Peptides against a protein of PDB entry 7RZF. Designs and how they scored, part 310

Target 1, 358 residues: chain A of PDB entry 7RZF
Amino acid sequence: PFQEEHLKQLYKIVPIKDIRNLYVTFPIPDLQKYYKSNPGHYLGHLIGHEGPGSLLSELKSKGWVNTLVGGQKEGARGFMFFIINVDLTEEGLLHVEDIILHMFQYIQKLRAEGPQEWVFQECKDLNAVAFRFKDKERPRGYTSKIAGILHYYPLEEVLTAEYLLEEFRPDLIEMVLDKLRPENVRVAIVSKSFEGKTDRTEEWYGTQYKQEAIPDEVIKKWQNADLNGKFKLPTKNEFIPTNFEILPLEKEATPYPALIKDTAMSKLWFKQDDKFFLPKACLNFEFFSPFAYVDPLHCNMAYLYLELLKDSLNEYAYAAELAGLSYDLQNTIYGMYLSVKGYNDKQPILLKKIIEKM
Target 2, 358 residues: chain A of PDB entry 7RZF as posed
Amino acid sequence: PFQEEHLKQLYKIVPIKDIRNLYVTFPIPDLQKYYKSNPGHYLGHLIGHEGPGSLLSELKSKGWVNTLVGGQKEGARGFMFFIINVDLTEEGLLHVEDIILHMFQYIQKLRAEGPQEWVFQELKDLNAVAFRFKDKERPRGYTSKIAGILHYYPLEEVLTAEYLLEEFRPDLIEMVLDKLRPENVRVAIVSKSFEGKTDRTEEWYGTQYKQEAIPDEVIKKWQNADLNGKFKLPTKNEFIPTNFEILPLEKEATPYPALIKDTAMSKLWFKQDDKFFLPKANLNFEFFSPFAYVDPLHSNMAYLYLELLKDSLNEYAYAAELAGLSYDLQNTIYGMYLSVKGYNDKQPILLKKIIEKM

## One batch from the design tools (peptide; made by RFdiffusion4, then SolubleMPNN)

Design b2_p28_2_s4 (from b2_p28_2, 11 letters changed)
Fold by OpenDDE base, seed 5:
Structure b2_p28_2_s4 (fold): chain B 358 residues (1-358), chain A 28 residues (1-28)
Amino acid sequence: as target 1 above (358 residues)
Amino acid sequence: MNRSRVLSTEREKELVEEYDKYMSILLS
């Protein structure tokens, strides 16, 4: 375990690439034996959420962060880390203390709300979907991976252990949350701006860095993180598929899309999947407007409309993506193009949400 | 990292890979 002298440390690291990253890390107990409950995944799901009221949403609104990842990572000597990693903007690099304050405010929100069984169930369902429909890996890479994880899981469970959640353990979630405190923090800031300002060199890669103690005043500021009213738990993900039934091939299935509806206002083509046999669909819509490309003003208005529409749909984008759904909106010379792709079960829900915003 | 496997953008994968380079510093 890290001693007190190893905690509350700041590392300023010079990267090879021109990147700006922040790593907020917490030593935690080895949770490998709790893989069936996976409290670190539960917390990573919430901390790394991108929906309304999320940590990332707030930090993006400030212009400080582009991306955020949260989760557990294996450590040495029977411990793990919980890590919150963000890609920093140039402005964000100047506000690292405030970014970390917001992280602790979000963690405080998680403590206040307590463990949610419905969130665990969503994680379970998402992992089950991911397992069931995982892409074929290259055999050599797959066997090497399996050989590596055999050290951690029973042979009978090795194929499923990384995906299948079975046990809701609120006690373990609370235990991990109790480790996510300012007094248990190790911070790394990665930026080329530290070039020439370092005093240490890492032995393996020759990475230049500086180590500093985080001031007690800053630690205290983070310890006093209050509830920020902008942070909310995510809403239930309505896009998670539950029906994976594959319909039998129609006897008259054509190798090309067949026109199944022809009206004055619409044409509909359909092609059944005869190759992949997945519970997935691609819905493509082309909307025609005589005004879409009539002049530069109308073109710009159509562009602005689409940008506003995309912005209005941002609240669903992340939840849809998590559930294996995607949508695309594009301007065309004839009007607008919409595509909805992924698992077919909840596509109507996403499509309805899109249409309601149009 | 048990990332939410579904949303690990290529960028997020790159961030984790980059973290592995600095892990030795964080373990020291």
Scores: peptide ipSAE 0.101, ipTM 0.719, DockQ to the pose 0.319; fails the geometry check
Fold by OpenDDE base, seed 4:
Structure b2_p28_2_s4 (fold): chain B 358 residues (1-358), chain A 28 residues (1-28)
Amino acid sequence: as target 1 above (358 residues)
Amino acid sequence: MNRSRVLSTEREKELVEEYDKYMSILLS
């Protein structure tokens, strides 16, 4: 376990690649025995959320961060890390202290709201979907992975242990949140800008770095992180599939799309899945307007319309993606193209949301 | 064995893999 002298440290690391990353890490107890609750995944889901009121949303709005990941990672024997990792912009590299302040403000929001069982349930459902529809892994890599996992999980659970959430443990969530404090922080900044400014070399990879103590004034600033009114818990993800029924293949199923509706205003083509047998669908819509490409003004208006539409749908984009749904909107020479793909169960909900914004 | 215990997208996995390169520094 890290002693107090190992906490509140800043590492400036020189990467081989031209990357700018910030790792805000917190030593936490070994949570292996709590894999059925996985409080670190719960917190990672919220901290790593990309929806409105999320940490990432705020940091993106300031132009400081491109991506954010939160979660737990195995450490040495007897402890783990909770990690918040962000991809920094050039501007973000100059605002690391403020970025971390926002992280602590978000963590404070999580403390204020307390553990939410519905969020746990969403994580459970998402993991169940991910497990059920996991892609085939290469056998050799898979066996090696399983062999490693056998050290942590019972044989009977080894295949599912990474995915199955069974127990909502608000006490464990609060316990982990209590470790996510400035006094327990280890910060790593990865940037080529530190080249020639390092004094240490890591033994295994030869990575150059500098270690510094974080000033007490900075720690205190983070300790005094207030609630930021911009941070909100996510809304419920309405796109998570619950029905995975595969309809039987129709006797007259054609290998090609069949025209099932033909009117003056619409044509509908349908093809049943005869290959994959997945509870997924692909909905493609082409909208035709005689005005879409008639002149440069109309073209620009159509473009602007689509950009505004996309912007209005951003609130759903991440939730849909998490749930295994995607949509695409494109301008065409004839009008607009819309595609909705993924699990078929909640596609109507997403489609309705799109249409309501149109 | 050092690994992430959270489900991640492919992008998230890449970030975690990159982190593993620096774990020795963070453990020192």
Scores: peptide ipSAE 0.106, ipTM 0.704, DockQ to the pose 0.227
Fold by OpenDDE base, seed 1:
Structure b2_p28_2_s4 (fold): chain B 358 residues (1-358), chain A 28 residues (1-28)
Amino acid sequence: as target 1 above (358 residues)
Amino acid sequence: MNRSRVLSTEREKELVEEYDKYMSILLS
């Protein structure tokens, strides 16, 4: 167990690679026995969320952070860590204290809102989808993984235990949130900028680092993190598939796309999946405009239009991706290309949103 | 605008792997 002396520490670490990372780490109790509720996953989902009102969205808006990951990690026997990791920009490296303040503001928002059963249900549904359609792992790697997790899960559940959430435990969520406090923080900043400024060497990898106590004033600033009105819980993910029905192969199915609609304004080709038999589809749209490439001005306008369109769709991008949907928008010499891929069930919803923004 | 790729399980793995190098420091 970490004693008080091990808490409120800052580590400045010199990487081998040219990377800038921040790790904000909290010791938490061993939650392995609560795998059916997985409160760490719930919190990781919210803290690591990339949608509007998320921690990442705010940090990106300031130009400080590129990516954010939150979640639990196994520690030594009897404890785990909750970790918030961010990829820092050069500017973000100068604002680490403020970044961490925003982290605590978001955590405070989570405390204020309390555990949400609907969020748990979304996590459950997402995990169920991920499990059901998990790619075949390499047998050796899979066997080794299963052998490892047999120590933690009943044999009957070992195949599903990592994915299937069964119990909403708000008490455990609150318990973990209560550990995510400034007084329990261990911070690591990884940057080449610390080269020549370190005084310690890690024994296993020879990593150079400096350890410092975080000033009490800084801890107090984080403890006094107020509610930031920019932080909001995510909205419900409308893209999570619920229908996984695979339609039977048509008797007249062609090996190539068949023209099924031909009008003055549109042509539609269709090919049924005869190979993968997944509840997935690829929708590809090519829009033709005689004006798209007439001159440099029109070309630039078409480019700008797509950039603005992409920006307007950013609010859906993360939720769609979590749900196994993706879209792509590209300029072509003839006009515009749109692709929507993933689970077929909610593709119409995403497509509608795209079209509404066009 | 760089679409924030949802950390594919691969990027999460990469971050976890990189973190593992520093875990010894964080566990000390």
Scores: peptide ipSAE 0.126, ipTM 0.716, DockQ to the pose 0.207
Fold by OpenDDE base, seed 2:
Structure b2_p28_2_s4 (fold): chain B 358 residues (1-358), chain A 28 residues (1-28)
Amino acid sequence: as target 1 above (358 residues)
Amino acid sequence: MNRSRVLSTEREKELVEEYDKYMSILLS
């Protein structure tokens, strides 16, 4: 456990690679025993969310951050860390204090809204999907992993413990949120810009770094983080599959796509899965327009249209990805191509959203 | 680092791996 003297520290670290990263870390109690509720996962899901009103969305809008990850990580015996990690732009490197302020504003929003059971349920459902359709791991790696986690979980639960959420524990969520305070923070900034400005060397890897105390005025600024009206909880993810039924193979199933509809305006081919037997589908649409490639102006208009369409769909992209859905839109010499892939259950919802924006 | 416990993106994996290099500093 960190004493007060170990808190409110800033580390300036020189990387080997040309990277700019910020790690905002908080010591938290060991949450391993609470794996059935996993409050750190709940908070990581929200803090690391990429949808509208998210922390990342705001930081990206300012041009300061490219990516954001939030969650718990193992520490030494008896404690863990909660970590918010961002990939910084060059501009973001100059605004680290403001980035961290926004982090605390988002955390304050989470406190104000309180624990949400529906968010827990989404996490539970997503983890259940991930578990059910987990790829086969290499036996050697898998056995070693299982052997490692047997120290933490009952034998009967060892296979599921990492995935299955069973208990909504708002008290534990609030407990972890209470640890995510400026007075508990340890900040690491990783950038080559610190080369030649360090005074310490890490013993194991020879990493050059400097350690400094965070000024009290900066800590106070973060402690006084107000609610930022730009931050909102995510909307419910409507793309999470719930039906995983696999239809029986038709007796007349062809090894190739069969033409099932042929009209003046459309052709439809269908192929039932006879190999994978997964509750997944691939929908491919080719749109033909005589104007798509007639001249440079029309080509540019078609390109611009597709870019605008993609931008308008960006609000769904993250939620779809989390739910195991993806879409792709491309310009072709004949018009446009649309692909929708993933779990079949909610594909119609995503397809409808796309069509409504077209 | 959770997105979901399952690091979904290669970028997330890279970030976690990079963090592990600095754990000794952060644990000091």
Scores: peptide ipSAE 0.137, ipTM 0.731, DockQ to the pose 0.314; fails the geometry check

Design b2_p28_3_s1 (from b2_p28_3, 12 letters changed)
Fold by OpenDDE base, seed 2:
Structure b2_p28_3_s1 (fold): chain B 358 residues (1-358), chain A 28 residues (1-28)
Amino acid sequence: as target 1 above (358 residues)
Amino acid sequence: MTRFEELRERRREEVAPEEEIVERILLE
């Protein structure tokens, strides 16, 4: 177990590659026995969320962070870690104390809101979809993985234990959230800027690092993290599929796309899936405009329009991606191309959101 | 696997040695 002397430590690490990373880690109890509720997954889903009012969205708005990952990791001797990892900008490297303050402000927001059953239900539904439509793994890798998992789960649950959430446990969510405190933090900063400023060498790879105690004044600043009004819980994900019905193959199904609509303003081709039999669709739209590429001005206006449209859709992009939906928008010499792909059930919702922003 | 676990696995493939080293320093 980590003693008090192992907490509130800062590690400055020199990478081989030109990378800038921050790792904020918290020792937590072993959660393996709680796989049916998976409170670490719940917290990782919220802390690592990329939507409006998320930790990442605020840190990006400051220009300090590019990406954020949050979640649990196994530790030695029957304990785990909760880790928040961010990719730092050059500016973010100068604001590490403030970045960590924002992390504690978001954690404080999660404490103030308390555990949300609807968020757990979304995690459950997303994991159930991922399990149901899981790709075929390589047999050798799969058997080795299953053999390892048999040490942790009953034989009857070994295939489902990593995916199927069964129990909402707000008590366990609160228990893990109570461990995410400044007094329980271990921080690593990875940057070449620490070259020649280190006093230790890692045994296996020869990586140079420095260990120092985090000043008590900094710990106190993080302990006094107020509620930041910019942080909000995510909205309900409207893109999560619930209908997985596969329509029967039409008697006259063609192996190629058939023209099903031909008008002066539109042509529509359709092909039913005759190979995969998945509750998925691909919608492709080509828009033609005689003005899109008529001159350099119109070309630049069409480009700018598409960039603004993409920016206006960012609020939906993450939620759609989590739900197994994707969209793509491209300029063409004839106009614009739009594609919508993924589970067919909620594609009309995403398509409507795109059209409303056009 | 959560998107976070998948992103972490992808990062591990690209930054595997550095992430492993950081994890050793932080977790050992």
Scores: peptide ipSAE 0.260, ipTM 0.761, DockQ to the pose 0.425; fails the geometry check
Fold by OpenDDE base, seed 1:
Structure b2_p28_3_s1 (fold): chain B 358 residues (1-358), chain A 28 residues (1-28)
Amino acid sequence: as target 1 above (358 residues)
Amino acid sequence: MTRFEELRERRREEVAPEEEIVERILLE
């Protein structure tokens, strides 16, 4: 376990690639025995959320961060880490202290709201879907993975232990949140801007870095993180599938899409899945407009329209993706293309949201 | 796999050497 001398440290690291990353890490107890409740997954889901009122949404709105990832990682025996990792913009590199302040404000919001059973239930449902419809892994890789995790899980649970949540443990969520404090932080900033400003070399790769104590003033600033009214818990994910019924293959099923509707305004082709037998569908729409590509002005207007439409749909994009739904919007020489893919159950909801924004 | 795990895996594939180095510096 890290002693006090190992906490409140800042590492400035020179990468080989032109990358800008921030890692905010917290030593936490070993949570492996709590795999049935997985409090680190619950916290990673919320801290790593990308919807409205999320940590990432606020940091993106400021132009400081492109992407955010939050979760637990295995450590040495008897402890783990909780890590928040962000991809920094050039501007974000100048605001690292404020970014970390916002992280602690979000963590403080999670403390104030307390553990939410409905959020746990969504995590449980998402993981159950992911388990049930997991893609076939390469047998060798899968066998090696299973052999590795047999050290951690009972044989009867080894296939399910990484996916199936069984127990809501608010006490364990609070216990982990109590470790996510400024006094327990280890920070790494990765940037080429530290080149020539380092005094240490990492032994294995020769990576240049500098280690510094985080000033007590900065730690106190983070300890006094207030509630930021911009941070909100996510709304319920309306896109999580609940119906996985596979309709029987029709006797007249063709190997190619059949024209099932032909009108002056629309043609509809349908092909039933005869190969995969998954509760998934692909909806593809091509919209034709004589104005879409008539001149450079109309072409640019059609492009701008789609960019605005995509922007207006950002609030649903993350929730849909978590639920195994995706959409794509593209300009074509004839007009516009829309694709909706994933689990069929909630596709009508996502499609309706798209059409309501059009 | 959670989107977090997928994003982490994707980032690890793209940034794998640097992430591993950072993790060593932070975790050792």
Scores: peptide ipSAE 0.265, ipTM 0.765, DockQ to the pose 0.432
Fold by OpenDDE base, seed 3:
Structure b2_p28_3_s1 (fold): chain B 358 residues (1-358), chain A 28 residues (1-28)
Amino acid sequence: as target 1 above (358 residues)
Amino acid sequence: MTRFEELRERRREEVAPEEEIVERILLE
């Protein structure tokens, strides 16, 4: 376990690649025995959320961060880590202290709101869907993984333990949140900007780094993180599938798409799934406009239109992706292409939202 | 696999050596 002397440390690391990353790490108790409640997954889901009022949304709006990941990681024997990792912009590299302040403001918001059973239920439902429709893994990799996790889970649960949530444990969520404090932080900043400013070498890879104590003044600033009114809990995910019924194969099902609607303005082809038998669909739309590529101005207008449309749909994209829905929007020389893929149950909701923004 | 796990796996595939080094420095 880390002693107090190992806490409140800053590592400045020189990467080989031209990357800018921030790692904010907290030592936490071993939560392995709590896999049925998985409080680290609950917190990772909220801290790593990408919707409106999320940590990422705010940091991205400032131009400081491109991507964010939050979650638990296995450590050495008897402890784990909670890690918040962000991809930094060049500007974000100059605002690391403020980025971390915003992390603590978001964590403080989670403390103020307390554990939410509905959020746990969404995590449970999402994980159950992911388990039920898990793709086939390569047997060798899967066997090796299962052999590894047999040390942690009962044999009867070894296949389900990583996915199936059973127990809402607000006490454990609060316990983990209580470890996500400035006094327990270990920070790494990864940037080539530290080249020639390091004093240590990592033994295995020869990576150059510097270790510094985080100033007590900075720790105090983070400890005094106020509630930021920009941070909000996510809304309920409306895209989580609940109906997994597979319709029987039609007697007249063709091996190729059949034209089921033909009008002056539209053609519709349909093919039933005869191979996979999944509660999934692929909706593909090709929109034709004689103006889409008539000249450079119209081409740029069509491009700008799609970029604005994508931006207007960003609020739904993350929630849809979590629920196993995706969409794609592309410019074509003839107009526009739209694809909606994933579980069929909530596709009409996503499609309606896309069309309402068009 | 959670989106977090998927994002983590994708990042590991793209940035695996650097992430492992950072993890070693932070976790050891």
Scores: peptide ipSAE 0.266, ipTM 0.751, DockQ to the pose 0.415; fails the geometry check
Fold by OpenDDE base, seed 5:
Structure b2_p28_3_s1 (fold): chain B 358 residues (1-358), chain A 28 residues (1-28)
Amino acid sequence: as target 1 above (358 residues)
Amino acid sequence: MTRFEELRERRREEVAPEEEIVERILLE
């Protein structure tokens, strides 16, 4: 276990690649025995969330962070880590203390709101979908993975233990949140800007780094993190599929798309899936406009329109992707292309959201 | 696996050496 002297440490690491990353790490108890509730997954889902009012949304709005990942990781025997990892912009590298302050403000928001059973239920449902429709893995990799996890799970649960949430444990969520404190932090900053400013070498790869204590004044600043009114819990994910019914093959199912609607303003082709038998669909729309590519002005206006449309849909993009839905919007020489892919059940909801923003 | 755990695993495949080094430094 980390002693007090191992906490409140900052590592400045020189990467081989031109990357800028921040790792904010907290030692936590071993949660392996609580796999049925997986409180680290619950917290990783919220801290890592990309929707409106999320930690990432605010840090992106500041221009400091591109991406954020939050979650638990295995440590040495008998303990784990909770890690928040962000990709830093050049500006973000100058604001690391403020980025970490925002992390603690978001964690404080999670404490103030308390554990939410509906969030756990969404995680449970998402994991159940992921398990049910898991792609075939390479047998060798899969066998090795299963052999590894046999040490942690009963044989009867080994296939399901990583996916199936069963128990809402608010007490364990609060216990992990109580470990996510400034006094329990280990920070790494990865940047080439530390080249020539390091005093240690990592033994295995020869990576140059510096270790220093985080000043008590900085720790105290993070301990006094207030509630930031910009942080909100996510809304319920409306895109999570619940119907997985596969319709029987039509008697006249064609091996190619059939024209099922032909009007002066639209043509519709349909092909039933005769190969995969998944509760998934691909919707492809081509919109034709005589004005889309008539001159440079109209071309630029069509481009700007699509960029604004994409921006206006960004609030749904993450929730849709979590639910196994995706969309794509592209300019074409004839107008616009729209694609919606994934589980068919909630595709009409996503399509409606797109059309309402058009 | 959350999207975050999956993104982390995908990033581990692409950034495996750098992440492994950081993890070694942070976890030891």
Scores: peptide ipSAE 0.273, ipTM 0.770, DockQ to the pose 0.423

